# Peptides against a protein of PDB entry 5TUV, part 48

Target 1, 107 residues: chain A of PDB entry 5TUV
Amino acid sequence: KEVIDRLRYLKAEIEDLELKERELDQQKLWLQQSIKNVMDDSINNRFSYVTHEDICNCFNGDTLLAIQAPSGTQLEVPIPEMGQNGQKKYQINLKSHSGPIHVLLIN
Target 2, 107 residues: chain B of PDB entry 5TUV
Amino acid sequence: AQECQNLEVERQRRLERIKQKQSQLQELILQQIAFKNLVQRNRHAEQQASRPPPPNSVIHLPFIIVNTSKKTVIDCSISNDKFEYLFNFDNTFEIHDDIEVLKRMGM

## One batch from the design tools (peptide; made by RFdiffusion4, then SolubleMPNN)

Design b2_p13_3_s1 (from b2_p13_3, 6 letters changed)
Fold by OpenDDE base, seed 3:
Structure b2_p13_3_s1 (fold): chain B 107 residues (1-107), chain C 107 residues (1-107), chain A 13 residues (1-13)
Amino acid sequence: as target 1 above (107 residues)
Amino acid sequence: as target 2 above (107 residues)
Amino acid sequence: IKAKSLVVKEVDI
């Protein structure tokens, strides 16, 4: 009896969880579309920027590069491998298909 | 007994997925709020200044920030059309997206 | 203290 009751309880709970997960999936989709619409608005797009001061306030005194690239730009960070001189290679590869990439040295 | 154990494992798996989805949804909400706040800030600032900022003084979204030690040597190779970039570092670096920057800015 | 260095090169593609 106890096992049977536990099985029934678990099955019912799993069904409820399935419904909850589907609800969350739908909410995510709607929110993603909302964000896209807001960002694509002409007025919002005009003012969608940060300043050098903003960046400097967010990070310590390390070397900071700001890379502005169009949406859909491919970003590749390969696994570090040993170079010819025995130094590990740390790389970033960027490829844009829709517009130019702009790089700024912040500090 | 075994069936009960299987269902308990499945229940736990679903609960963890739901928790992750809830967290992701909250992040999206924060992103939208942060973006709206950024736009509002910039609109107000430009109204007060009666002009837009100089083009090279701001970083337009979407962007990434790369930070590395001041001791890191960075080599940047750029294509003629600025569609392809190759960065070489002699040491490790960190990449931060615009979402993280907005969070750090308190948007 | 090592100086910060950034080298930019034009590359043909």
Scores: peptide ipSAE 0.070, ipTM 0.875, DockQ to the pose 0.033; fails the geometry check
Fold by OpenDDE base, seed 1:
Structure b2_p13_3_s1 (fold): chain B 107 residues (1-107), chain C 107 residues (1-107), chain A 13 residues (1-13)
Amino acid sequence: as target 1 above (107 residues)
Amino acid sequence: as target 2 above (107 residues)
Amino acid sequence: IKAKSLVVKEVDI
């Protein structure tokens, strides 16, 4: 009797959790679409930038490159491996399909 | 019973997954807020200055920041159409996305 | 202290 009651309770709880999970999934999709809409707005897009000062305040003491590229640009960072000269190769590969990439040296 | 134990394990897995989804949703909310705050800041700043910032003084979203030592030598190969970039570094580097930058800015 | 350097080259792809 106790085992049967426990089974019934657990099954009911799992069903409730399944509903909650689906609710969260829908909320995530809605919010993602909302963010996209806000960013795609012409006015918001015009003002969607940071300054050199902003970046310098976030990072100190090193060389900083800012790379602006269209959404969907492919970013590849190969695992460092030994090159022909016996040195490890550290690389970044960028490929855009929708527009130019812009690079700015900040520090 | 074994069935009770199996359901309890499943319940726990679902609870953890729900917790993770709730956390992810909160992060998306914060991203949206940060973006809206950025736009508001920039609009206000341009209104006060009565002019937009110089084109090369700002970094438009989406972007990434590459951080490396001041001693690092960077070689950049760019396609004629600026759709493809290859960066070569003689030492290690870090990459930070725009979301992380906005967080560091306190947006 | 060695100054940082950035070398940019245009390439045909």
Scores: peptide ipSAE 0.062, ipTM 0.876, DockQ to the pose 0.031; fails the geometry check
Fold by OpenDDE base, seed 5:
Structure b2_p13_3_s1 (fold): chain B 107 residues (1-107), chain C 107 residues (1-107), chain A 13 residues (1-13)
Amino acid sequence: as target 1 above (107 residues)
Amino acid sequence: as target 2 above (107 residues)
Amino acid sequence: IKAKSLVVKEVDI
């Protein structure tokens, strides 16, 4: 039946797509590792920074905080809830496990 | 008939995931390129200046940028070891990662 | 001139 043939075709195509998806997953892993290696290189690490000017050129008119934190630092932004005083609470929670966090006021 | 339809839905789902993964890979490639360009820029700049930038004038990766109104009051609580930060804002804010900043910089 | 106010408090954890 045409339906049986269609089923076989679709199943085969799905298997091919599974292979393609796995290939992409591997490529992602390799690329992520490559990025990590490049960033962890001592020379690259030495030069892995932006300036105040760089940041100011990206943003204008507002208060800008630059928060430098080690990789793996936990960032939590709670859903704004109404506080006891009737105003919404806007919060950022940062937790580092590998080093200190540095905060710079840019603007 | 129903089985064919189910498989067609699954096929489409997989195709969409593959497309998304391909896009994500491209973003990772761009991130790596941007980082390398940043490093190259900074190396060249320091060579021309014959000195590194002042420590407090630069933000090392990884970092985030918090953007909020100039009118926003920010309260920051910091742990003794500087591993934990709590920011309280009286108004909304935006968070941008270093990847986005590098993009905005045109790296 | 609205002064940007960043208040930093040290917390014992």
Scores: peptide ipSAE 0.068, ipTM 0.876, DockQ to the pose 0.032; fails the geometry check
Fold by OpenDDE base, seed 4:
Structure b2_p13_3_s1 (fold): chain B 107 residues (1-107), chain C 107 residues (1-107), chain A 13 residues (1-13)
Amino acid sequence: as target 1 above (107 residues)
Amino acid sequence: as target 2 above (107 residues)
Amino acid sequence: IKAKSLVVKEVDI
C-alpha cells in the first residue's frame, strides 16, 4: 500500500515537472525571439555599441583586440599544436559569409 | 521498490534539468536587460553631446574581445575581401563575447 | 615600453 501510494505520488509529481519543463522551453523561445527583435530594431542597432574605454575598464594589462563581425561569422580555435621549432601554435580562424570583419587594437 | 527508485532517479533528473533551464532563462533575461541598458546609456550620451560618436571610437555589436599578454606576437592574415581572418599567436589568449563584456560593464 | 607588434598580411584567396 505504501509503495503504491509512493508510486502514484512520484508519477503525479513527474507529470507536473514535465509541464513545468515545457513552460520553461516556451518561455526561452519567446525570450530569444524578443531579444532578436530588440537587437534587430533600427534604433537599437544604432546604439548597440561599446567604447574603447568600456573595454579597457573590463580588462587590465593585456593587449586587447576587438573583432567586429557580422552575425553568423564562424569562429574556430584549433587545438594548439607544436610548430616546427617546438613552439606551440595558437590560432583563431574567422570566416564571415555576410560581410567584412573589422579588427581594432584597443591597447 | 525498484520502480520507486527508478522514478525517484527520474524525478531528480528532471528537477536538475528544470533548474538548469531556469538558470539559462535568467541569463537570457539579464542579456536583454543589459542590452537595453546599453542602448539607453548610449542614447542618453548622444543626446547630451548632440552628436554621434566618431565611427572608429566605438565597437558595434556583435563583437568578440581577444586578450593576450603584451609580449604576445600576433600575426594576422586577411583575405582580399576581409571575409576570412587567420590570427597566429605565439602565446595563449582568451576570448570574450559581447555578452560577457556587457556583464563586466555592469549593464 | 615594448610596442605591441601586430603584423597584418594580406592573403590572396
Scores: peptide ipSAE 0.067, ipTM 0.875, DockQ to the pose 0.032; fails the geometry check

Design b2_p13_4_s1 (from b2_p13_4, 9 letters changed)
Fold by OpenDDE base, seed 2:
Structure b2_p13_4_s1 (fold): chain B 107 residues (1-107), chain C 107 residues (1-107), chain A 13 residues (1-13)
Amino acid sequence: as target 1 above (107 residues)
Amino acid sequence: as target 2 above (107 residues)
Amino acid sequence: EEELIELNKKLLE
């Protein structure tokens, strides 16, 4: 039957796609580890920075805060809600567990 | 048949997911390249200057950039150990990660 | 150009 043939074809294709997806998942894990290794290298770490000029060139006409925090720092941006004064609260909560947070004002 | 239709939907779902994963891998590759280019740039710059940049003139990775109006009032509450920060803004803000910054820098 | 902003800092309890 034509339907049976179609079913067989689809099942075979799905199986192939499953293998492809697993391959991509493994590649992602490998690449993530590679990036980590590159960033954790002592020489690369020494030069892993941007300048004030770099930041200013990326953004125009605004106040810029650069927040340098250790990897794994928790970042929370609550949904704006009305405060007691009737104004919306715009907040950023940062919690580090591995080191201090440093904030710079970029002019 | 209904089974055939179900498998066709599943096939399409898997194809789309695979496409997304391929795109994510490409993004990670670009991130790694951007980081390597950043390191190379900074190494070259320091070699030319024969000195490292001043400590407070650079932002070390990882970091985030907060962008807001110059009229925005920012209140910052800091823990004694500087592990916890609470920012309050009287207006909206944008957050950009270091990856996006590197992209904007053309790395 | 550099503009002044109001930045208030306080300690968390």
Scores: peptide ipSAE 0.062, ipTM 0.881, DockQ to the pose 0.031
Fold by OpenDDE base, seed 1:
Parts: C-alpha cells; sequence; structure tokens
Structure b2_p13_4_s1 (fold): chain B 107 residues (1-107), chain C 107 residues (1-107), chain A 13 residues (1-13)
C-alpha cells in the first residue's frame, strides 16, 4: 500500500539522517580540538596578533578600544537601563580568572 | 496518515538541524584558515623587519573591539578584584570579536 | 592601572 511504502521510506531516510548527524557531530569535535591545538602551539601563539593598522582598516570614523583578555574571561553587557541621573546606562563588565586584561586605545 | 505526517515533520526537523551543523562546521574551518593565515603573515613580516613589533603596538588574541562615537565619554575602572574591569559609556557602542575582525581583514 | 590611567587621559583629551 502507498501509505505503508511511504512510512517505510521515511523511516529509512530518518535512519540515514541520524547517521549523517552523528558524523557531523564527530567532525565538529575533531575540528574544535584541532583549532585548540593550533592556537595553543607556542610558535602560533607567538604570532597570534593583529596590529593597530589592521584594526583601523576594519573600522573608521569612531573611537576604537581593543580589549585583550585571557580565554574564559566573562563578558557582561547589561541591557541599557535608566540610571540615577535619568541617563541610560551603557556598560561593559569584564571579569578574568586566569590573567590580566589589557586595554588599548586605537584611535 | 498521521504517522506519515509525524515522520515528515521529524525528517524536516533533522534536515534543518543538519544544515545548521554543516554551516557551523564551515565557519570553524574558515576560522582555522584565517588564524593560520594571520600567523603566516606575521611571521613573514617579522622576518622582513628582523624584529618583533613593539609590545604595545599589537593586540594579541583573544580580544574584542569596542567601537563608539568620538563624542562618547568612556570611563574605565578596576574593581577590588584586579581582574575585573568596568566600562561606562554615555552613549551606545558596538562590540566585535576577534573572529569578525579576522574576517574583515580578509584572512 | 597605569595603562588604565593613560587610557583615561587619552579618552578625556
Amino acid sequence: as target 1 above (107 residues)
Amino acid sequence: as target 2 above (107 residues)
Amino acid sequence: EEELIELNKKLLE
């Protein structure tokens, strides 16, 4: 029957999709580990930086701050709310657990 | 008929999830390529200059870029915990991560 | 802290 055949087809396809999804999950884990290994390499780490020129070429016309912080640093940007003086609060809160935070004014 | 419909919904859900995972995987690949290109560029540049860049002239990964108007007043303070930084702005700002910067750089 | 002070000076100028 047409319905029975359709059911069988759909079930078989879903099984194939499950296999594909597991394959992608494994590939993602592999790639994430690969990226970590590449970035943690001492030589690569030594050269893992951008210049002021690089940043200026990416952005124009505004004040630019560069904030370098260790991996795992907590970044909080609260929703703007009215402050005590009737002014909206625009804030960035950073908390590092493993090392210092460096701030550079680009322009 | 109802069972067919349920399986078709499940099939579509899995297809969309697979598509999203494929996209995420591609982004990770691009990130790795961009990082490798950055490292290669910097190694070559330092070889040509026969010296590393001054420490305050570069921004090491990981970092974020804060972009705001030139008219924006920015206050920065360090909390009692030396690893905690508080930024206050009198106007709106944008935050860009290092991955986005590398993309804009064409890495 | 010194860097922060310098940053604040530059931003306020």
Scores: peptide ipSAE 0.035, ipTM 0.882, DockQ to the pose 0.029
Fold by OpenDDE base, seed 3:
Structure b2_p13_4_s1 (fold): chain B 107 residues (1-107), chain C 107 residues (1-107), chain A 13 residues (1-13)
Amino acid sequence: as target 1 above (107 residues)
Amino acid sequence: as target 2 above (107 residues)
Amino acid sequence: EEELIELNKKLLE
């Protein structure tokens, strides 16, 4: 009897959790759409940038590349493989489908 | 008894997923706030300067930052239309998205 | 600010 009651309780709780999870999923979808709308606004788009100074303030001591690419650009970082001379090969592959990619050297 | 244990495990899994989704929603909210703050900052700055910044002095969203040692040699191969980029590094690097940069900027 | 890095650009053919 105790086990049966526990089972019923757990099943009911899981059902409630499923409802909560679906609610959160809907909220995420709504918020994502909201962000997209804000970013796609013509005025916001005009002012959606950072400066070299901004980047330099965030990072120090290293070489920085800023890569600006359209939304939807594919970014691939393959697992490092051994090169012909036994050196590991570190790579970044970028593929855009909607516009050119722009690269800036910072510092 | 085994069924009860299985349901308890399932309940815990769902609770963890819900917690993760709640955290993700909070991050999205922060992203939206950061973006709005960025736009406001830039709009105000341009009003004060009475002109937009030079085109090559700013990095438009979306972008990524690649961070590597100053000693790292970087080779870049570019397609004619600049839609495809291949970067080769002789050492390790880090990638940071624009969202992280905005966070570091305190937006 | 001395550029201590070497950037080599090649066109993809």
Scores: peptide ipSAE 0.067, ipTM 0.883, DockQ to the pose 0.031
Fold by OpenDDE base, seed 5:
Structure b2_p13_4_s1 (fold): chain B 107 residues (1-107), chain C 107 residues (1-107), chain A 13 residues (1-13)
Amino acid sequence: as target 1 above (107 residues)
Amino acid sequence: as target 2 above (107 residues)
Amino acid sequence: EEELIELNKKLLE
């Protein structure tokens, strides 16, 4: 009987958790759409940029590449493997479907 | 009972998933705030300067930042499709998305 | 780096 009561309790709790999870999922979708709308706004889009100085202030001592590409651009970073020359291959593959990719050397 | 144990495991799994989703929602909220702050900053800056920044001095969202040692040799190849880029590095690199950059900027 | 600069130039043209 104690086990039965525990089972009933757990089942009820899981049901409540399912409801909570669905609520969170809906909130996520709403927020994602909200962010999209804000970013796609013509005025916001006009001012949606960072400067070279901004980037330089975030990173020190390295070569910095800024790659600007449309949303949805595919980014692939293969696991480094040994190349034909015995060196590890470090690669970035980018594929855009909706617009050009722009690369900037920051420093 | 085995059934009770199974439900307890399920309950815990759901609780952890909910926690993760809550954290993700918080991050999205912060992203939205950061973006709005960025836009506000830029609007104010351009207003004060009475002109937009030079076109090649800014990086429009969305973007990524790649940082690597100054000694790293970088080769960039453009595929037959002009929207496809292949970057080859002779050493390790780091990739940072625009969200992380905005965080580092204190937005 | 020089190659990257050249690449950027091409992209801006």
Scores: peptide ipSAE 0.026, ipTM 0.882, DockQ to the pose 0.023

Design b2_p13_4_s2 (from b2_p13_4, 11 letters changed)
Fold by OpenDDE base, seed 5:
Structure b2_p13_4_s2 (fold): chain B 107 residues (1-107), chain C 107 residues (1-107), chain A 13 residues (1-13)
Amino acid sequence: as target 1 above (107 residues)
Amino acid sequence: as target 2 above (107 residues)
Amino acid sequence: SEKLELENLLKLL
């Protein structure tokens, strides 16, 4: 029957898609590990920085803060809530577990 | 008939996930390339200058950039160990990760 | 303190 044939076709296609998805998952894992290895390399780490000029060229007209924190630092941005004076509160909470946080004012 | 419809829905879901994963993989590839280009640029620049940049003139990865209006009042509270930072803004702000910055830099 | 210095710097903006 036509329906049976369609079912068989769909099942076969889904199986192929499963294989493709697993392949992509594996590629992602390998690439993530590769990126980590490259960044953790001592020579690369020595040169893994941007300048104030770099940042200023990317952004203009605003106050710019650069926050350098270790990987894994917890970043929380609470939903803006009305304050006691009727002003919304805008907050950033940072919590590092492996090292100090460094903040630079760029402009 | 209902089984065919169910499988078609599943097929479509898988196709969409695959598409998303392909896009994410491409982004990771670009991230790695951008990082390598950054390192190469900095190595060359330091060789030409015959010295590293001043420590306070660069931002080491990983980092984030916070930009807000120059009229925004920013209050910062820091823990004794510098592991915790609390920022309060009287207006909206934007956060950009180092990956986005590298993209904007054209790396 | 470093905290005060940072706060003062930010307040100047």
Scores: peptide ipSAE 0.034, ipTM 0.880, DockQ to the pose 0.030
Fold by OpenDDE base, seed 2:
Structure b2_p13_4_s2 (fold): chain B 107 residues (1-107), chain C 107 residues (1-107), chain A 13 residues (1-13)
Amino acid sequence: as target 1 above (107 residues)
Amino acid sequence: as target 2 above (107 residues)
Amino acid sequence: SEKLELENLLKLL
């Protein structure tokens, strides 16, 4: 029947898609590892920075803070809640486990 | 048959997921290219200047940028070892990662 | 705008 043929076709296509998805997953893992390796290279690491000018060119006249923290630093932005004075509190919590955090005012 | 329709839905779901994964892979490629371009730029700049930039004039990766109004009051509590930071804002803020910054820089 | 470490800026305020 036509339905049986369609079922066979769809099942075969899904199998092909499963293979394609697994291929993409592996490619992603390899690329992520490649990026890590490039960033961890001693020479690249030495030059892996941006300048104040770079940041200023990316953003206009607001207050800009640059927070440099080691990889793996925990970043928490709690849902704004009412503070003790009845105002919403806006917070950023940072916790590093491997090194100090450095904060700069850019402009 | 209902089974045929179910498989068609599954196929479409997989196709969309594959499309998303392909897009994510492309983004990772662009990130790697951007990083390499950043390194090359900085190497060239330091060669021309015949000196490295001052330590406090650059932001080393990884970093984040916090953007808020000029009117926003920012309070910061820092641990003794500088491993933990608590920022309090009296108004909203935006956070941008280094990847987005590199994109905005045109890297 | 001034370019300072936030820690230093906070000390000045």
Scores: peptide ipSAE 0.043, ipTM 0.880, DockQ to the pose 0.026; fails the geometry check
Fold by OpenDDE base, seed 4:
Structure b2_p13_4_s2 (fold): chain B 107 residues (1-107), chain C 107 residues (1-107), chain A 13 residues (1-13)
Amino acid sequence: as target 1 above (107 residues)
Amino acid sequence: as target 2 above (107 residues)
Amino acid sequence: SEKLELENLLKLL
């Protein structure tokens, strides 16, 4: 039947898609490791920075804070809640485990 | 048949998932390229200047940028552990990661 | 200025 043939076709296509998905998963893992290796390289690490000018060119009209922290630093932004004074609390919580956090005012 | 319909739904689901993974992979590739371009730019700039930039004039990766209104009052405190930072804002703010900054820089 | 105050605060931390 045409239905049986369609079923066989769909099953075969799904199998091919499964293979494609696994291929993409492997490529992602490889690329993630590659990025890590590139960033951890001593020479690359030495030059892995942006300037104040770079940041100012990306943003305007606002107060800009740059927060530099070690990889793995936890960033928490709680949902704003009303304080006792009737004002909403807007917060950023940072927790580092491997080194100091550096904060800069850019503009 | 119902089985054909089920498989067609599954096929479409897998196709969409693959499309998403392909997009994510492309983003990772662009991130790696952006980082390499950043390193190359800085390396060339320092070679031309025959010296590194002043330590406090640059922001080393990884970092985040927080932007808020110039009218926003920002309070910063170090919590129980020296590795914990609490930022309080009296108004809304935006957070941008270093990847987004590199994109905005055209890297 | 408010900017200066913020900078001073950040330096103290």
Scores: peptide ipSAE 0.030, ipTM 0.880, DockQ to the pose 0.026
Fold by OpenDDE base, seed 1:
Structure b2_p13_4_s2 (fold): chain B 107 residues (1-107), chain C 107 residues (1-107), chain A 13 residues (1-13)
Amino acid sequence: as target 1 above (107 residues)
Amino acid sequence: as target 2 above (107 residues)
Amino acid sequence: SEKLELENLLKLL
């Protein structure tokens, strides 16, 4: 009887959790759409930028490059391997399909 | 019973997924707030200056920041249409997305 | 070229 009661309890709880998970999935969908709409708005898009000062305040002591590229741009960072000269290769590969890539030296 | 144990494992698995989804939802909310705050800041700043920032003085979203040592030598190869970039570094580097930058900015 | 200019700038670091 105790085992049967426990089984009933667990099944009921799992059903409630399924409902909760579906609720969260819907909330995520709505929020993602909301973010997209906000970012795609012409006025918001016009003002969606950071300054050199902003970046410098976030980082110090190193060389900083800012790479601006359209959404969907492919970013590849290969695992470092030994090159022809016996030194590890550290690379970034970028490929855009919808617009040009822009690079800025911050410091 | 084995059935009870199986359901308990399933319950725990669902609880963990729900917790992860809740965390992801919170991050999306923060991203949206940060973006709205950024836009508001920039609109106000441009109103006060009575002009937009000069070209190449700002970084438009979406972007990434590459951080490397001052001693790192960087080589860049660009396609003729500026759609493809290859960066070579002689040392390690870090990559930070725009979301992380906005967080560091306190947006 | 813009490519050359950028490459030169980056190599100066």
Scores: peptide ipSAE 0.042, ipTM 0.881, DockQ to the pose 0.030

